# Ledger of designs, part 47: peptides against a protein of PDB entry 7K3S

Target 1, 60 residues: chain A of PDB entry 7K3S
Amino acid sequence: MEELSGKPLSYAEKEKLKEKLAFLKKEYSRTLARLQRAKRAEKAKNSKKAIEDGVPQPEA

## One batch from the design tools (peptide; made by RFdiffusion4, then SolubleMPNN)

Design b2_p25_7_s1
Fold by OpenDDE base, seed 2:
Formats: C-alpha cells, sequence, structure tokens
Structure b2_p25_7_s1 (fold): chain B 60 residues (1-60), chain A 25 residues (1-25)
C-alpha cells in the first residue's frame, strides 16, 4: 500500500476542494453546452452553404 | 473551446483522485 504521505487535510481544505470540484463541474457543463451549440450551428451553416452552392439559380 | 474542455476534464480527474484519497484517510 503506497502510503500517500500527505498531511491529513483540514475540514476547511476538504470543503475548499469540494467547492473547486463543484465549480469545475459547472464550467464543464457550461463549456460542453456551448461546444454542442457551436457544432450544431456549424453543421446547419455547412448544410445551408451546400444547398446554396448546389442549386443553380433558375435564370429568370 | 475543446482545449478548455480537455483541460477542465484533466483538472476534474485530478481533483476527484485527491477527494477519493481523502475519503480513504
Amino acid sequence: as target 1 above (60 residues)
Amino acid sequence: KEELLKKNEEELAELEKKLEELRKQ
């Protein structure tokens, strides 16, 4: 058993690590939601551009 | 955005490891 030779963290240090973990989980969810929206918007732009480049405008 | 997500995942994994180590003490 590798003795994790770290001093036992105080209750306050444990709570600070839990707060940092909760903050990082919130920032992860926020960043993931932004990335998913960006990827959906990019796919929608690329599909619109493929329709615009692929339809010969009927000559009036 | 993807680099920030990857960095956040790495920081989360390190903190989850530290919290698990602290629960075993």
Scores: peptide ipSAE 0.152, ipTM 0.756, DockQ to the pose 0.089
Fold by OpenDDE base, seed 5:
Structure b2_p25_7_s1 (fold): chain B 60 residues (1-60), chain A 25 residues (1-25)
Amino acid sequence: as target 1 above (60 residues)
Amino acid sequence: KEELLKKNEEELAELEKKLEELRKQ
């Protein structure tokens, strides 16, 4: 990355970096929402198991 | 998923650094 230290980036290169930043911010938000949903689903499964392990199944 | 989030955070920080370097030029 050493060759970029001497030339001002063109307007087009600056806009391309802004577009890439906006894309990565969108992917961050999408990934974070998926992670938060997964953690909520895991907690809900663990809560269901804790209820099933705490309730003696009525022997039929 | 957490690794993909971490990688995205690293790529964002690198791009934000490049944009800040561009504001100083």
Scores: peptide ipSAE 0.152, ipTM 0.753, DockQ to the pose 0.087
Fold by OpenDDE base, seed 1:
Structure b2_p25_7_s1 (fold): chain B 60 residues (1-60), chain A 25 residues (1-25)
Amino acid sequence: as target 1 above (60 residues)
Amino acid sequence: KEELLKKNEEELAELEKKLEELRKQ
């Protein structure tokens, strides 16, 4: 097992890891926002089907 | 989509661990 734990990363390797971290944080936020929109759209479709099936909406 | 989110969370945790190891050197 090469202990990759023993050599200090070069400045260039540290900057490459920071760039990769910034990219992954951006892709996380983008994917999360897409997932949240999809879940809201699915809930809105299911509520429209419940209206179409003649279920009386509970009056608020 | 959820699998891609989970994979990205795992890759972020691995990078955060590597950055913490680099701060201890």
Scores: peptide ipSAE 0.148, ipTM 0.750, DockQ to the pose 0.089
Fold by OpenDDE base, seed 4:
Structure b2_p25_7_s1 (fold): chain B 60 residues (1-60), chain A 25 residues (1-25)
Amino acid sequence: as target 1 above (60 residues)
Amino acid sequence: KEELLKKNEEELAELEKKLEELRKQ
């Protein structure tokens, strides 16, 4: 077991890590929502092109 | 965008691990 010989983090350092975690959770949620929106917009563009190019949409 | 999500997931996992290690001290 590697003893994490890290000095016990001060209360202030623990709070800074919690703040950083909360920030990253917020950025994750924003990035995920943007990615999902981009994937929906890409599908909508591809569907619009498939209609324009006369390609039968695969019936789902 | 997917690479930014992956990097954020990796950074979250590292911070969650550090916070769990700090709860066990």
Scores: peptide ipSAE 0.153, ipTM 0.755, DockQ to the pose 0.090

Design b2_p25_7_s2
Fold by OpenDDE base, seed 5:
Structure b2_p25_7_s2 (fold): chain B 60 residues (1-60), chain A 25 residues (1-25)
Amino acid sequence: as target 1 above (60 residues)
Amino acid sequence: KEELIKKAEEELAELEKKLEELRKQ
């Protein structure tokens, strides 16, 4: 049994850690949603470019 | 952007480990 040499955290310290965890989960979810939107927008741009490059330019 | 996700995942894993250790005490 490794001695749990850490002082027992107070109730207030435990609640502060739960608050930090909830904040980081929110920031993670927000960042992930931004990344997913960016990847979808990039795929849509690449698909639009591939369609535009596949249309014969009207001979001037 | 991916670095901010990685950093948030690392900080979450560290906090989850601290909370699990506090549940064993």
Scores: peptide ipSAE 0.087, ipTM 0.691, DockQ to the pose 0.089
Fold by OpenDDE base, seed 1:
Structure b2_p25_7_s2 (fold): chain B 60 residues (1-60), chain A 25 residues (1-25)
Amino acid sequence: as target 1 above (60 residues)
Amino acid sequence: KEELIKKAEEELAELEKKLEELRKQ
């Protein structure tokens, strides 16, 4: 059995990985919030087009 | 935008795996 016991990471390496994880979690949450806002805005635009196509324009 | 989410999810999963390996040592 190859003990894939990679060298124990130092305390400093563990803290650096925790900082990197916290940063990436923050960037993920920001990106997800931007995507959700974009999908809501797209749905609102598509719903406006469906209303404009479904309202009989009053013949002026 | 979805590619940036996918990449961030992959990078998070790799870091979570590394942190779990570090908790077993």
Scores: peptide ipSAE 0.086, ipTM 0.688, DockQ to the pose 0.089
Fold by OpenDDE base, seed 3:
Structure b2_p25_7_s2 (fold): chain B 60 residues (1-60), chain A 25 residues (1-25)
Amino acid sequence: as target 1 above (60 residues)
Amino acid sequence: KEELIKKAEEELAELEKKLEELRKQ
């Protein structure tokens, strides 16, 4: 078993890592939700164009 | 946008590894 000879992180360093982890998890979740909404909106726009191009305009 | 997600996932995985090493000490 390799002794991970790293100095034990101080209590303050442990709390700073937990805070950074919580922040990154929050930013990840916000960015993912924004990406999912953008992909759904793009699919809905492409579906509307396919319906408008597929309806023969009634000749007046 | 997908590159920013990938970078955030890599940073999270590195922090989770550091936290697991801290629980074994």
Scores: peptide ipSAE 0.082, ipTM 0.687, DockQ to the pose 0.089
Fold by OpenDDE base, seed 2:
Structure b2_p25_7_s2 (fold): chain B 60 residues (1-60), chain A 25 residues (1-25)
Amino acid sequence: as target 1 above (60 residues)
Amino acid sequence: KEELIKKAEEELAELEKKLEELRKQ
């Protein structure tokens, strides 16, 4: 049995880890939402370009 | 941006592992 030679974390150390976990979960969710929005904006740009390239511009 | 997500996922997994180790003590 590998001696996980970590002293039992104090209550204060456990709470600090929970706070850090909550912070990282928030930053993860915020970053994921930004990535998803960027991917949607890229798809919308590609769709606009496909419409513009598919409409023959009237020659002047 | 994807690298920042990956790093945050890795840090979360490490913290979740530490919290699980703390529940077994």
Scores: peptide ipSAE 0.088, ipTM 0.693, DockQ to the pose 0.089

Design b2_p25_7_s3
Fold by OpenDDE base, seed 4:
Structure b2_p25_7_s3 (fold): chain B 60 residues (1-60), chain A 25 residues (1-25)
Amino acid sequence: as target 1 above (60 residues)
Amino acid sequence: KEELLKKAEEELAELEEKLEELRKL
């Protein structure tokens, strides 16, 4: 156990950490949604290219 | 894009840990 030999955070510092956490959760969710859209778009592009290149699509 | 997700996951985990430590004090 690393003894966090830090002074107990003030109420204001705790609220600032909650705000940072809420911000990061929001940015995470936005980034995840962008990543998922990008992966779907890449799969669709690769599938279109495989059709164009005459490569049989792997049956799902 | 995956690197930005990884960084956001790491920063989120560190803040969740800090908040849990602050609940135990």
Scores: peptide ipSAE 0.100, ipTM 0.692, DockQ to the pose 0.091
Fold by OpenDDE base, seed 1:
Structure b2_p25_7_s3 (fold): chain B 60 residues (1-60), chain A 25 residues (1-25)
Amino acid sequence: as target 1 above (60 residues)
Amino acid sequence: KEELLKKAEEELAELEEKLEELRKL
């Protein structure tokens, strides 16, 4: 067990970490929603193109 | 886009670990 030779985090430091965690959870959720929307849009393009021309687009 | 998700997952995991360490003190 590495001795956490850090001073006990102050209440303010604990709240700052909770705020950072909440921010990252929000950015994660926003990024995930964008990714899922992009994947649905590519599937919808590929379903329209699979009717016209079989060219695979490169995954980004 | 997947790389940005991966970075956000990694940063989130590191902060969750730090918060769990803080609950044990």
Scores: peptide ipSAE 0.105, ipTM 0.693, DockQ to the pose 0.090
Fold by OpenDDE base, seed 5:
Structure b2_p25_7_s3 (fold): chain B 60 residues (1-60), chain A 25 residues (1-25)
Amino acid sequence: as target 1 above (60 residues)
Amino acid sequence: KEELLKKAEEELAELEEKLEELRKL
């Protein structure tokens, strides 16, 4: 048990941590959505190139 | 983009741990 030898966080410090958590959850979700769109767009470009190059498409 | 996602996951985990510590006080 690491002793929580820190001073009890003030109400204001607790609220500031909740605000930071909410902000990071939003940025995570935004970043994840951008990553997923990028991966889908890359797959679509690679599949188009594979058609042009006569390479068999991976079965779905 | 993946590095930014990983960093956001790490920062979230650290903040969630701090919030659990705050619930035990």
Scores: peptide ipSAE 0.101, ipTM 0.698, DockQ to the pose 0.091
Fold by OpenDDE base, seed 3:
Structure b2_p25_7_s3 (fold): chain B 60 residues (1-60), chain A 25 residues (1-25)
Amino acid sequence: as target 1 above (60 residues)
Amino acid sequence: KEELLKKAEEELAELEEKLEELRKL
């Protein structure tokens, strides 16, 4: 990937880079939304267990 | 999941830098 810093990228290389950026932004947003849902579900499971077992919740 | 997010953030930062270099040429 270092060889691209010294030459003007062709129109096709610029469009391929924009497409890759748009794809990665989409995958980032999907991964972030999955992570946030997983953390909320984990907190909700830990709260149910803490109520059942009388054990203090681990602070996250 | 957090490692996959971190890797995607790093790959995005590198691509955004390359796009900014391309706007200055």
Scores: peptide ipSAE 0.099, ipTM 0.688, DockQ to the pose 0.091

## One batch from the design tools (peptide; made by RFdiffusion4, then SolubleMPNN)

Design b2_p26_1_s3
Fold by OpenDDE base, seed 4:
Structure b2_p26_1_s3 (fold): chain B 60 residues (1-60), chain A 26 residues (1-26)
Amino acid sequence: as target 1 above (60 residues)
Amino acid sequence: EEKAKEEEEKRKKEEEKKKEEKEKKE
């Protein structure tokens, strides 16, 4: 673990890091929701295609 | 104690910003 050997962050640097972290958390949540939607859409597309191709759906 | 130091640094920075805004209006 590299110790962050640096001068104590000023209040302004801490607030700027809190804002960046809040932004990154929001973009992460948005990307995760998009990925989950894409995976659900691919599963639904593959299930619809397997029904159209007459392939027996693997019972879950 | 850390919250009190953070609040004091916040007040100092807000005061500096008010000084810079006054100098920009002269």
Scores: peptide ipSAE 0.159, ipTM 0.717, DockQ to the pose 0.006
Fold by OpenDDE base, seed 1:
Structure b2_p26_1_s3 (fold): chain B 60 residues (1-60), chain A 26 residues (1-26)
Amino acid sequence: as target 1 above (60 residues)
Amino acid sequence: EEKAKEEEEKRKKEEEKKKEEKEKKE
């Protein structure tokens, strides 16, 4: 294992990395929430269509 | 030891920011 013998990051560099990580975590959470909402909306559309078409929904 | 150095560097940065905020207000 090459010890990443990089110079210790300064406090300012560590804080800038923490801010970038916090931003990325926020955007990730926003994207996941959007994806989950989209999947729920798709499931609701498919369920409504299957009820309209008289197809029994598989009980999960 | 690393945590103590990080806390000291944090204090120095907070003091520097406080100096810049004072210099901007004069």
Scores: peptide ipSAE 0.161, ipTM 0.721, DockQ to the pose 0.006
Fold by OpenDDE base, seed 5:
Structure b2_p26_1_s3 (fold): chain B 60 residues (1-60), chain A 26 residues (1-26)
Amino acid sequence: as target 1 above (60 residues)
Amino acid sequence: EEKAKEEEEKRKKEEEKKKEEKEKKE
């Protein structure tokens, strides 16, 4: 088992890792945007319910 | 998308050949 820990990454291996990193960053950003949209939609639903239930919205 | 898959497949085949050539020299 040659220790992969000491060999400098080839140009092709570096480019492959850059592509994987770019893909992971894109999927992270997509997931984060989905989460932020979900949280905004939840706040909007809770605000609509609190107006319907006569609960004072916390003024910002 | 198809060109990117073909380029990735070519790269995998080149990486495999390079591993096999290293394994034959050990």
Scores: peptide ipSAE 0.152, ipTM 0.697, DockQ to the pose 0.008
Fold by OpenDDE base, seed 2:
Structure b2_p26_1_s3 (fold): chain B 60 residues (1-60), chain A 26 residues (1-26)
Amino acid sequence: as target 1 above (60 residues)
Amino acid sequence: EEKAKEEEEKRKKEEEKKKEEKEKKE
């Protein structure tokens, strides 16, 4: 692990890093919610297809 | 964290002094 023995970050650089971290956390949560919605939609499509094909669905 | 708050307070006081100095020149 390279020790980032860099110059001490200024207050403005620390705040900019906090803002970037908050932005990345928001975009992560948005992407995760989209992925979970996509997985639920895929499960619902597979359940419809398996009912049409006469395959018993595993109860949730 | 305390040093960052102290540096922020120093900047706010410097910005306030610059506003007051501009208002005093008008």
Scores: peptide ipSAE 0.152, ipTM 0.686, DockQ to the pose 0.005

Design b2_p26_1_s4
Fold by OpenDDE base, seed 2:
Structure b2_p26_1_s4 (fold): chain B 60 residues (1-60), chain A 26 residues (1-26)
Amino acid sequence: as target 1 above (60 residues)
Amino acid sequence: KEEAERERKKRKEEEEKEKKEEEEKK
């Protein structure tokens, strides 16, 4: 295990890393919401096609 | 010091807004 025995980060370096982490969390949440919207849109397209083609949808 | 405090304040205000928007969607 490489010891991450780096010099103790300054207060300013810690706050800058917290902001980078907050930004990455926000972009993760945004990407997850986009993925969930895409999955809902795909399900809605498949349900419309199944009604048109008379194919029973798999129950969730 | 003042810039890091402003950044910390903005981060907390954005996190509180995101929490309120998540509660309003439930």
Scores: peptide ipSAE 0.225, ipTM 0.673, DockQ to the pose 0.011
Fold by OpenDDE base, seed 5:
Parts: C-alpha cells; structure tokens; sequence
Structure b2_p26_1_s4 (fold): chain B 60 residues (1-60), chain A 26 residues (1-26)
C-alpha cells in the first residue's frame, strides 16, 4: 500500500502531460522509422558486398 | 478550455494521418 498522496492533477496539468506523452510517442516513432531505414540500408550494403565477393545470395 | 480542446483535436488528426500513412505502405 503506497498511497500516492499526491494532490489530484488539475485538468490543465493532465492535458499538458498528455501533450508531452504525444510528443514523446512521435519522437519514438520517428526514431524507430530511422532505425528500420538504417537496418534496410545495411542489408542492401551487405547484399551488394556479397554479390561482389561471389557469395551466393539466399534466393528469397 | 478552448486551447486544450484545439490541442486534443490536433493530436487526434495527427494520429489518424499516421494510421492512414501506415495502411498505404502495406
């Protein structure tokens, strides 16, 4: 039993926290999309090197 | 109240745009 004896946040404080959360979710999605693009670019570089090095690509 | 409602509307519109862009990429 930890009574979070914090005064109930005002409506304005709750809205400001929801905005900060929406901003953080947007920055997370942007970072995830950047990571996925970087991983796809790395795979494409590795495929080009494997073709140049005569290593048979696994047929998809 | 009006500013917080405008901001809720903008957040919902941005979330709906993100869903449409994700569906168009599949």
Amino acid sequence: as target 1 above (60 residues)
Amino acid sequence: KEEAERERKKRKEEEEKEKKEEEEKK
Scores: peptide ipSAE 0.213, ipTM 0.658, DockQ to the pose 0.011
Fold by OpenDDE base, seed 3:
Structure b2_p26_1_s4 (fold): chain B 60 residues (1-60), chain A 26 residues (1-26)
Amino acid sequence: as target 1 above (60 residues)
Amino acid sequence: KEEAERERKKRKEEEEKEKKEEEEKK
């Protein structure tokens, strides 16, 4: 695990990497929130369809 | 240098606001 001894990053390169990491964290949180909303909407559609089709809802 | 510090400050203020809004919703 010793081969990350690349040239010491300049102060400007370190700050640019921190900016990229913060951006990636924000995009991850947005994507996760979209995924959670999509899963809730899919569960609600499946629940509505199961009621319409007379199928017993799997209680949680 | 000053611009990178201003951007770091804005990101911390956004994260602190998000945390306060999550605590107020409990």
Scores: peptide ipSAE 0.203, ipTM 0.639, DockQ to the pose 0.011
Fold by OpenDDE base, seed 1:
Structure b2_p26_1_s4 (fold): chain B 60 residues (1-60), chain A 26 residues (1-26)
Amino acid sequence: as target 1 above (60 residues)
Amino acid sequence: KEEAERERKKRKEEEEKEKKEEEEKK
């Protein structure tokens, strides 16, 4: 499997790689947004439980 | 060239749709 090191990528191969990279960046951003939403929802649940458990919230 | 332009167009249209859906949810 030694033939990948010597040939300059064709213009079409470079565009396909840019497209794959753009797709991967988009999926990454969507996954991050999902993770951030999940963390906010978890914090909101933990905050509600802390209020119910009589723990004084640290005032910001 | 035409295929790469079509794919760039599809990518921009999908990004614009995602922005519109994010704006509609705000």
Scores: peptide ipSAE 0.203, ipTM 0.649, DockQ to the pose 0.012

Design b2_p26_2_s1
Fold by OpenDDE base, seed 4:
Structure b2_p26_2_s1 (fold): chain B 60 residues (1-60), chain A 26 residues (1-26)
Amino acid sequence: as target 1 above (60 residues)
Amino acid sequence: DKEEEERRRREKEREKEEEELRKARE
């Protein structure tokens, strides 16, 4: 699909691209927040298992 | 102008989403 390199985008096409970019930024933020929460939950699970297994936690 | 008000609303929404994106990267 190589047909967009020669014509200036219409005003409507530019606005549609801005809306798509805004939507993608929002979904990216939501995905990052989920990933950070998952990493924190995994760290908390690993810390609980290490305490249960009697492994001395390295004091950080 | 209703079209200008709608543009300003969409711009403010994008600015908020960019601020949320910055906060989500910290």
Scores: peptide ipSAE 0.231, ipTM 0.785, DockQ to the pose 0.019
Fold by OpenDDE base, seed 3:
Structure b2_p26_2_s1 (fold): chain B 60 residues (1-60), chain A 26 residues (1-26)
Amino acid sequence: as target 1 above (60 residues)
Amino acid sequence: DKEEEERRRREKEREKEEEELRKARE
C-alpha cells in the first residue's frame, strides 16, 4: 500500500491538477461530440437506405 | 520573476501532455 503521504498538496500541485482536469474534460467533450456526430451520420445513412429499399422506418 | 518562470514552465508541460496524447492516438 503506497502511503498517501498526507502532506497537503502545494498551491502549484493543486493548480496543475485543475489544469489536467480541465484538459481531460475538454477531450471528453470533444470525443462525445465526435461519437454523437458519428451516430447521427449512421442514422441518416440507414434512413436513406431504408427509403431506397421501401422499408417503413420505425418512428423515433 | 519566479512566478513568470513557473507560468512558462506549466504552459510547456501542458503543450507536451497535449502532444503525447496526440501521438498515442496515431
Scores: peptide ipSAE 0.220, ipTM 0.777, DockQ to the pose 0.013
Fold by OpenDDE base, seed 5:
Order: structure tokens, then sequence, then C-alpha cells
Structure b2_p26_2_s1 (fold): chain B 60 residues (1-60), chain A 26 residues (1-26)
């Protein structure tokens, strides 16, 4: 087992990493919410087109 | 106060990282 002989991170370095992690989690959540809204908007557009084109929507 | 100066420095670093990530999506 290679001991990761990394010097223990200082308190300041640990706090900086926590802040970066919190930021990345926030950006991930924003991106996921955007993707989910886009998928819902696409489904709603496809639903409107399928009604307009007379295509029976599979009730799921 | 050195602790307040470090807090303000970290806040400005996060604001820059947020702006860079915004620009990378345009």
Amino acid sequence: as target 1 above (60 residues)
Amino acid sequence: DKEEEERRRREKEREKEEEELRKARE
C-alpha cells in the first residue's frame, strides 16, 4: 500500500477545500436543475407536437 | 484583523471562480 506521504493539510488548506467543494456542489445542483427543466420542456414540446400531428401518445 | 482580511480574500476568490464558470458556459 503506497502510503500517500502527503504532509497533513493545514487548517486553512482544509477550509479552502471545503469552500471549493461547497461551490462545486452548488454548481452541480444548478446544472442538474437546468437539465431537468430542459428535459421537462422537451417532453412538453414533444407532447404538443404529437397532439398536433395526431400521433397517439403512449399513456405512461 | 488578519482573519477578516483572509475571509475577504477567500470571498473574492470564490466570486472570481463563479465568474470564470459563467464565462465558460457562454
Scores: peptide ipSAE 0.221, ipTM 0.780, DockQ to the pose 0.015
Fold by OpenDDE base, seed 1:
Structure b2_p26_2_s1 (fold): chain B 60 residues (1-60), chain A 26 residues (1-26)
Amino acid sequence: as target 1 above (60 residues)
Amino acid sequence: DKEEEERRRREKEREKEEEELRKARE
């Protein structure tokens, strides 16, 4: 266990880190939602193309 | 009040970080 060789963070430094963590969590959630929308849109595009090309879709 | 000034400073820092991320998305 490497010793956490650091001075204890001040109250102000801890609050600043909590705000940065809240911000990063919000941005992660936004990015994940964008990625999930993009993947759904890509799947819908590929399904539309498969119908137009007369290729049998693999039944889910 | 020092606590209110610190709160307002933190709010402005978050607003700047959100604006920088908005600009990085344009």
Scores: peptide ipSAE 0.220, ipTM 0.777, DockQ to the pose 0.015

Design b2_p26_3_s4
Fold by OpenDDE base, seed 1:
Structure b2_p26_3_s4 (fold): chain B 60 residues (1-60), chain A 26 residues (1-26)
Amino acid sequence: as target 1 above (60 residues)
Amino acid sequence: EEELERLREELEKRKKEEEERERKEK
């Protein structure tokens, strides 16, 4: 009956979890930046189409 | 994805090494 749920993480496990967390934060920021670029590109495409279709843009 | 998998595999190796040490100390 090895309760793996009660052992304090070793120093090596903690450092490896920090490396994993740093990697995940980097990939999250990269994905978020891609999503923000895609949303800006979609808004710019929709704005160009609205100008071409003669639809008044909502003034910001 | 590959770097995250490498990090998981290394954690799993360290866990197996710790479990093997604990079995040798009993």
Scores: peptide ipSAE 0.189, ipTM 0.716, DockQ to the pose 0.009
Fold by OpenDDE base, seed 2:
Structure b2_p26_3_s4 (fold): chain B 60 residues (1-60), chain A 26 residues (1-26)
Amino acid sequence: as target 1 above (60 residues)
Amino acid sequence: EEELERLREELEKRKKEEEERERKEK
């Protein structure tokens, strides 16, 4: 276990952690948007197939 | 991934430079 040196982070370390956090938030937002697009595309495919097969969609 | 690794490498470089300064001040 690397000892989380209980030393206060330097100004430079804090700024690098902020940059890292900003990067991770950006990649999270991109991944979330991709997942939401995939779920919408899946719902649209299921809707098209349900219309073709004459099956009523289960109301969520 | 590459940008996150560059940020880690730069953090580790700065940490080594700080540890070297602290060793020269003692």
Scores: peptide ipSAE 0.189, ipTM 0.723, DockQ to the pose 0.008
Fold by OpenDDE base, seed 4:
Structure b2_p26_3_s4 (fold): chain B 60 residues (1-60), chain A 26 residues (1-26)
Amino acid sequence: as target 1 above (60 residues)
Amino acid sequence: EEELERLREELEKRKKEEEERERKEK
């Protein structure tokens, strides 16, 4: 076990780490929402192409 | 990306200010 044998983080360092963590969580959520929109848009494009190509849509 | 860089720079600034205070207290 590498002991994190560093001085205890100051109150200010802890608050800045919380701000950094909150920012990273926000960017993760933004990226996830973008990925989900992209997957939905891809499914919708593939569905439109399948209709245009005369392929019967698989009923859900 | 810029906001993460600003947060890193501020953390590094606070760390240097703390290390400088600890040097002045000796």
Scores: peptide ipSAE 0.190, ipTM 0.723, DockQ to the pose 0.008
Fold by OpenDDE base, seed 5:
Structure b2_p26_3_s4 (fold): chain B 60 residues (1-60), chain A 26 residues (1-26)
Amino acid sequence: as target 1 above (60 residues)
Amino acid sequence: EEELERLREELEKRKKEEEERERKEK
């Protein structure tokens, strides 16, 4: 059983993992912002259709 | 995607270089 779990990561491996984590956090934030914009655009389209179809919007 | 792939390739290269060093030290 080669204990690949026991060796402390080198300084270079730790820095590359930090770079990878920073990149993944950036891509996550971009994807989340895109999803939030898409949901807002869908709500705005559904609101326009509900007005056009004469459906009373629930007053906020 | 390309930046993550480059980071993975660099990590895999360093891992192979370390495994080769450990093999030469035996």
Scores: peptide ipSAE 0.179, ipTM 0.704, DockQ to the pose 0.008

Design b2_p26_4_s2
Fold by OpenDDE base, seed 4:
Structure b2_p26_4_s2 (fold): chain B 60 residues (1-60), chain A 26 residues (1-26)
Amino acid sequence: as target 1 above (60 residues)
Amino acid sequence: EEEEERRKKLEEEEEKKREELRKKEE
């Protein structure tokens, strides 16, 4: 545990932390969008394969 | 690429600062 030694963060340290947080939020959003696209593509492939194999799609 | 380089530079600066703090406590 880095003891947050009770010195208030400088303006520059706060700005660096804001930049890091903004970056991490953007990378999280990118990763989430990629995961959602991958899940949609997998569902579409499985649906196409089920049609090709003559398996009745479960109606949602 | 540029954003990953900015992140890497920021992480390296944070690590250097942590190392400098450890060297001042010895």
Scores: peptide ipSAE 0.204, ipTM 0.692, DockQ to the pose 0.011
Fold by OpenDDE base, seed 1:
Parts: structure tokens; C-alpha cells; sequence
Structure b2_p26_4_s2 (fold): chain B 60 residues (1-60), chain A 26 residues (1-26)
């Protein structure tokens, strides 16, 4: 078990942690945008199929 | 420009520390 040595992080270690956090936030936003695009594409496929099957679309 | 050079130097220092740790575990 590596002791979480409660040593204060150096300035350089803090800046590197900020960069890692900024990168992680960017990849999160990119993944969220992909998920939103996938949900829109799925809704568009389901709407096309429901029109083909003669099912009345609920008016929004 | 200076921030990118500082970032590259910090990355090289982290890589050297990882290599030194590997050589101490052998």
C-alpha cells in the first residue's frame, strides 16, 4: 500500500495535474458530443421506421 | 512558446524519473 504521503505537491506537479485535468475535461466533452450525435441518429432512424409502419408520430 | 517548452521539459523529466524507477526495480 503506497502511503498517500500528504506531502504538498510542488509547483511543477500542480501544473502537470492541471494539464491532465484539462485533457480529461476535453476528452469528456468529446465523448459527450459523440453520445449526443448517436442519440440524434437513433431518434432519426426510429422516426423513419415509425413513418414507414404507418404509426402516427406524437406531435411535439 | 515558453509554456510549450516548459511542458516538454517537464514531460522529459517525468520520463527520466520513470526510467530510473524501472532500473531500481531490476
Amino acid sequence: as target 1 above (60 residues)
Amino acid sequence: EEEEERRKKLEEEEEKKREELRKKEE
Scores: peptide ipSAE 0.172, ipTM 0.668, DockQ to the pose 0.010
Fold by OpenDDE base, seed 2:
Structure b2_p26_4_s2 (fold): chain B 60 residues (1-60), chain A 26 residues (1-26)
Amino acid sequence: as target 1 above (60 residues)
Amino acid sequence: EEEEERRKKLEEEEEKKREELRKKEE
């Protein structure tokens, strides 16, 4: 059992947690940017198809 | 560079701590 002993985190443990948080923030930003690109690509695909099929796009 | 050196030093300290823990469990 990892003792969640309520001891104050050491300097090393705090810096390791800061690094983990920085890494997670970077991966979150990367994933968010990927999701935004995917949504833009999907919208662009749907717009191209709607123009080809002559279907009026629903105004958002 | 300074962040990488700090990271490397922290990793070395963590490894030493893990080695000391192993030596106490023997």
Scores: peptide ipSAE 0.187, ipTM 0.696, DockQ to the pose 0.009
Fold by OpenDDE base, seed 5:
Structure b2_p26_4_s2 (fold): chain B 60 residues (1-60), chain A 26 residues (1-26)
Amino acid sequence: as target 1 above (60 residues)
Amino acid sequence: EEEEERRKKLEEEEEKKREELRKKEE
């Protein structure tokens, strides 16, 4: 059992972790943009349904 | 998807190289 609990990360391990972090940040941003688009589409569907059902939209 | 699969493949190849290095140091 190599207790890696005290060895400094190699240059290659640090670069791999930086790349992994950059990828995760990119995927997070993509997922956030999808979620924001979905929320806007849901709001637009709810507004269309409220107009069709004759329900007054809550004034902002 | 393709970028993630390519990264996963690279990670598996690097893990194999690390395992081969450990087996040479024993």
Scores: peptide ipSAE 0.188, ipTM 0.680, DockQ to the pose 0.010

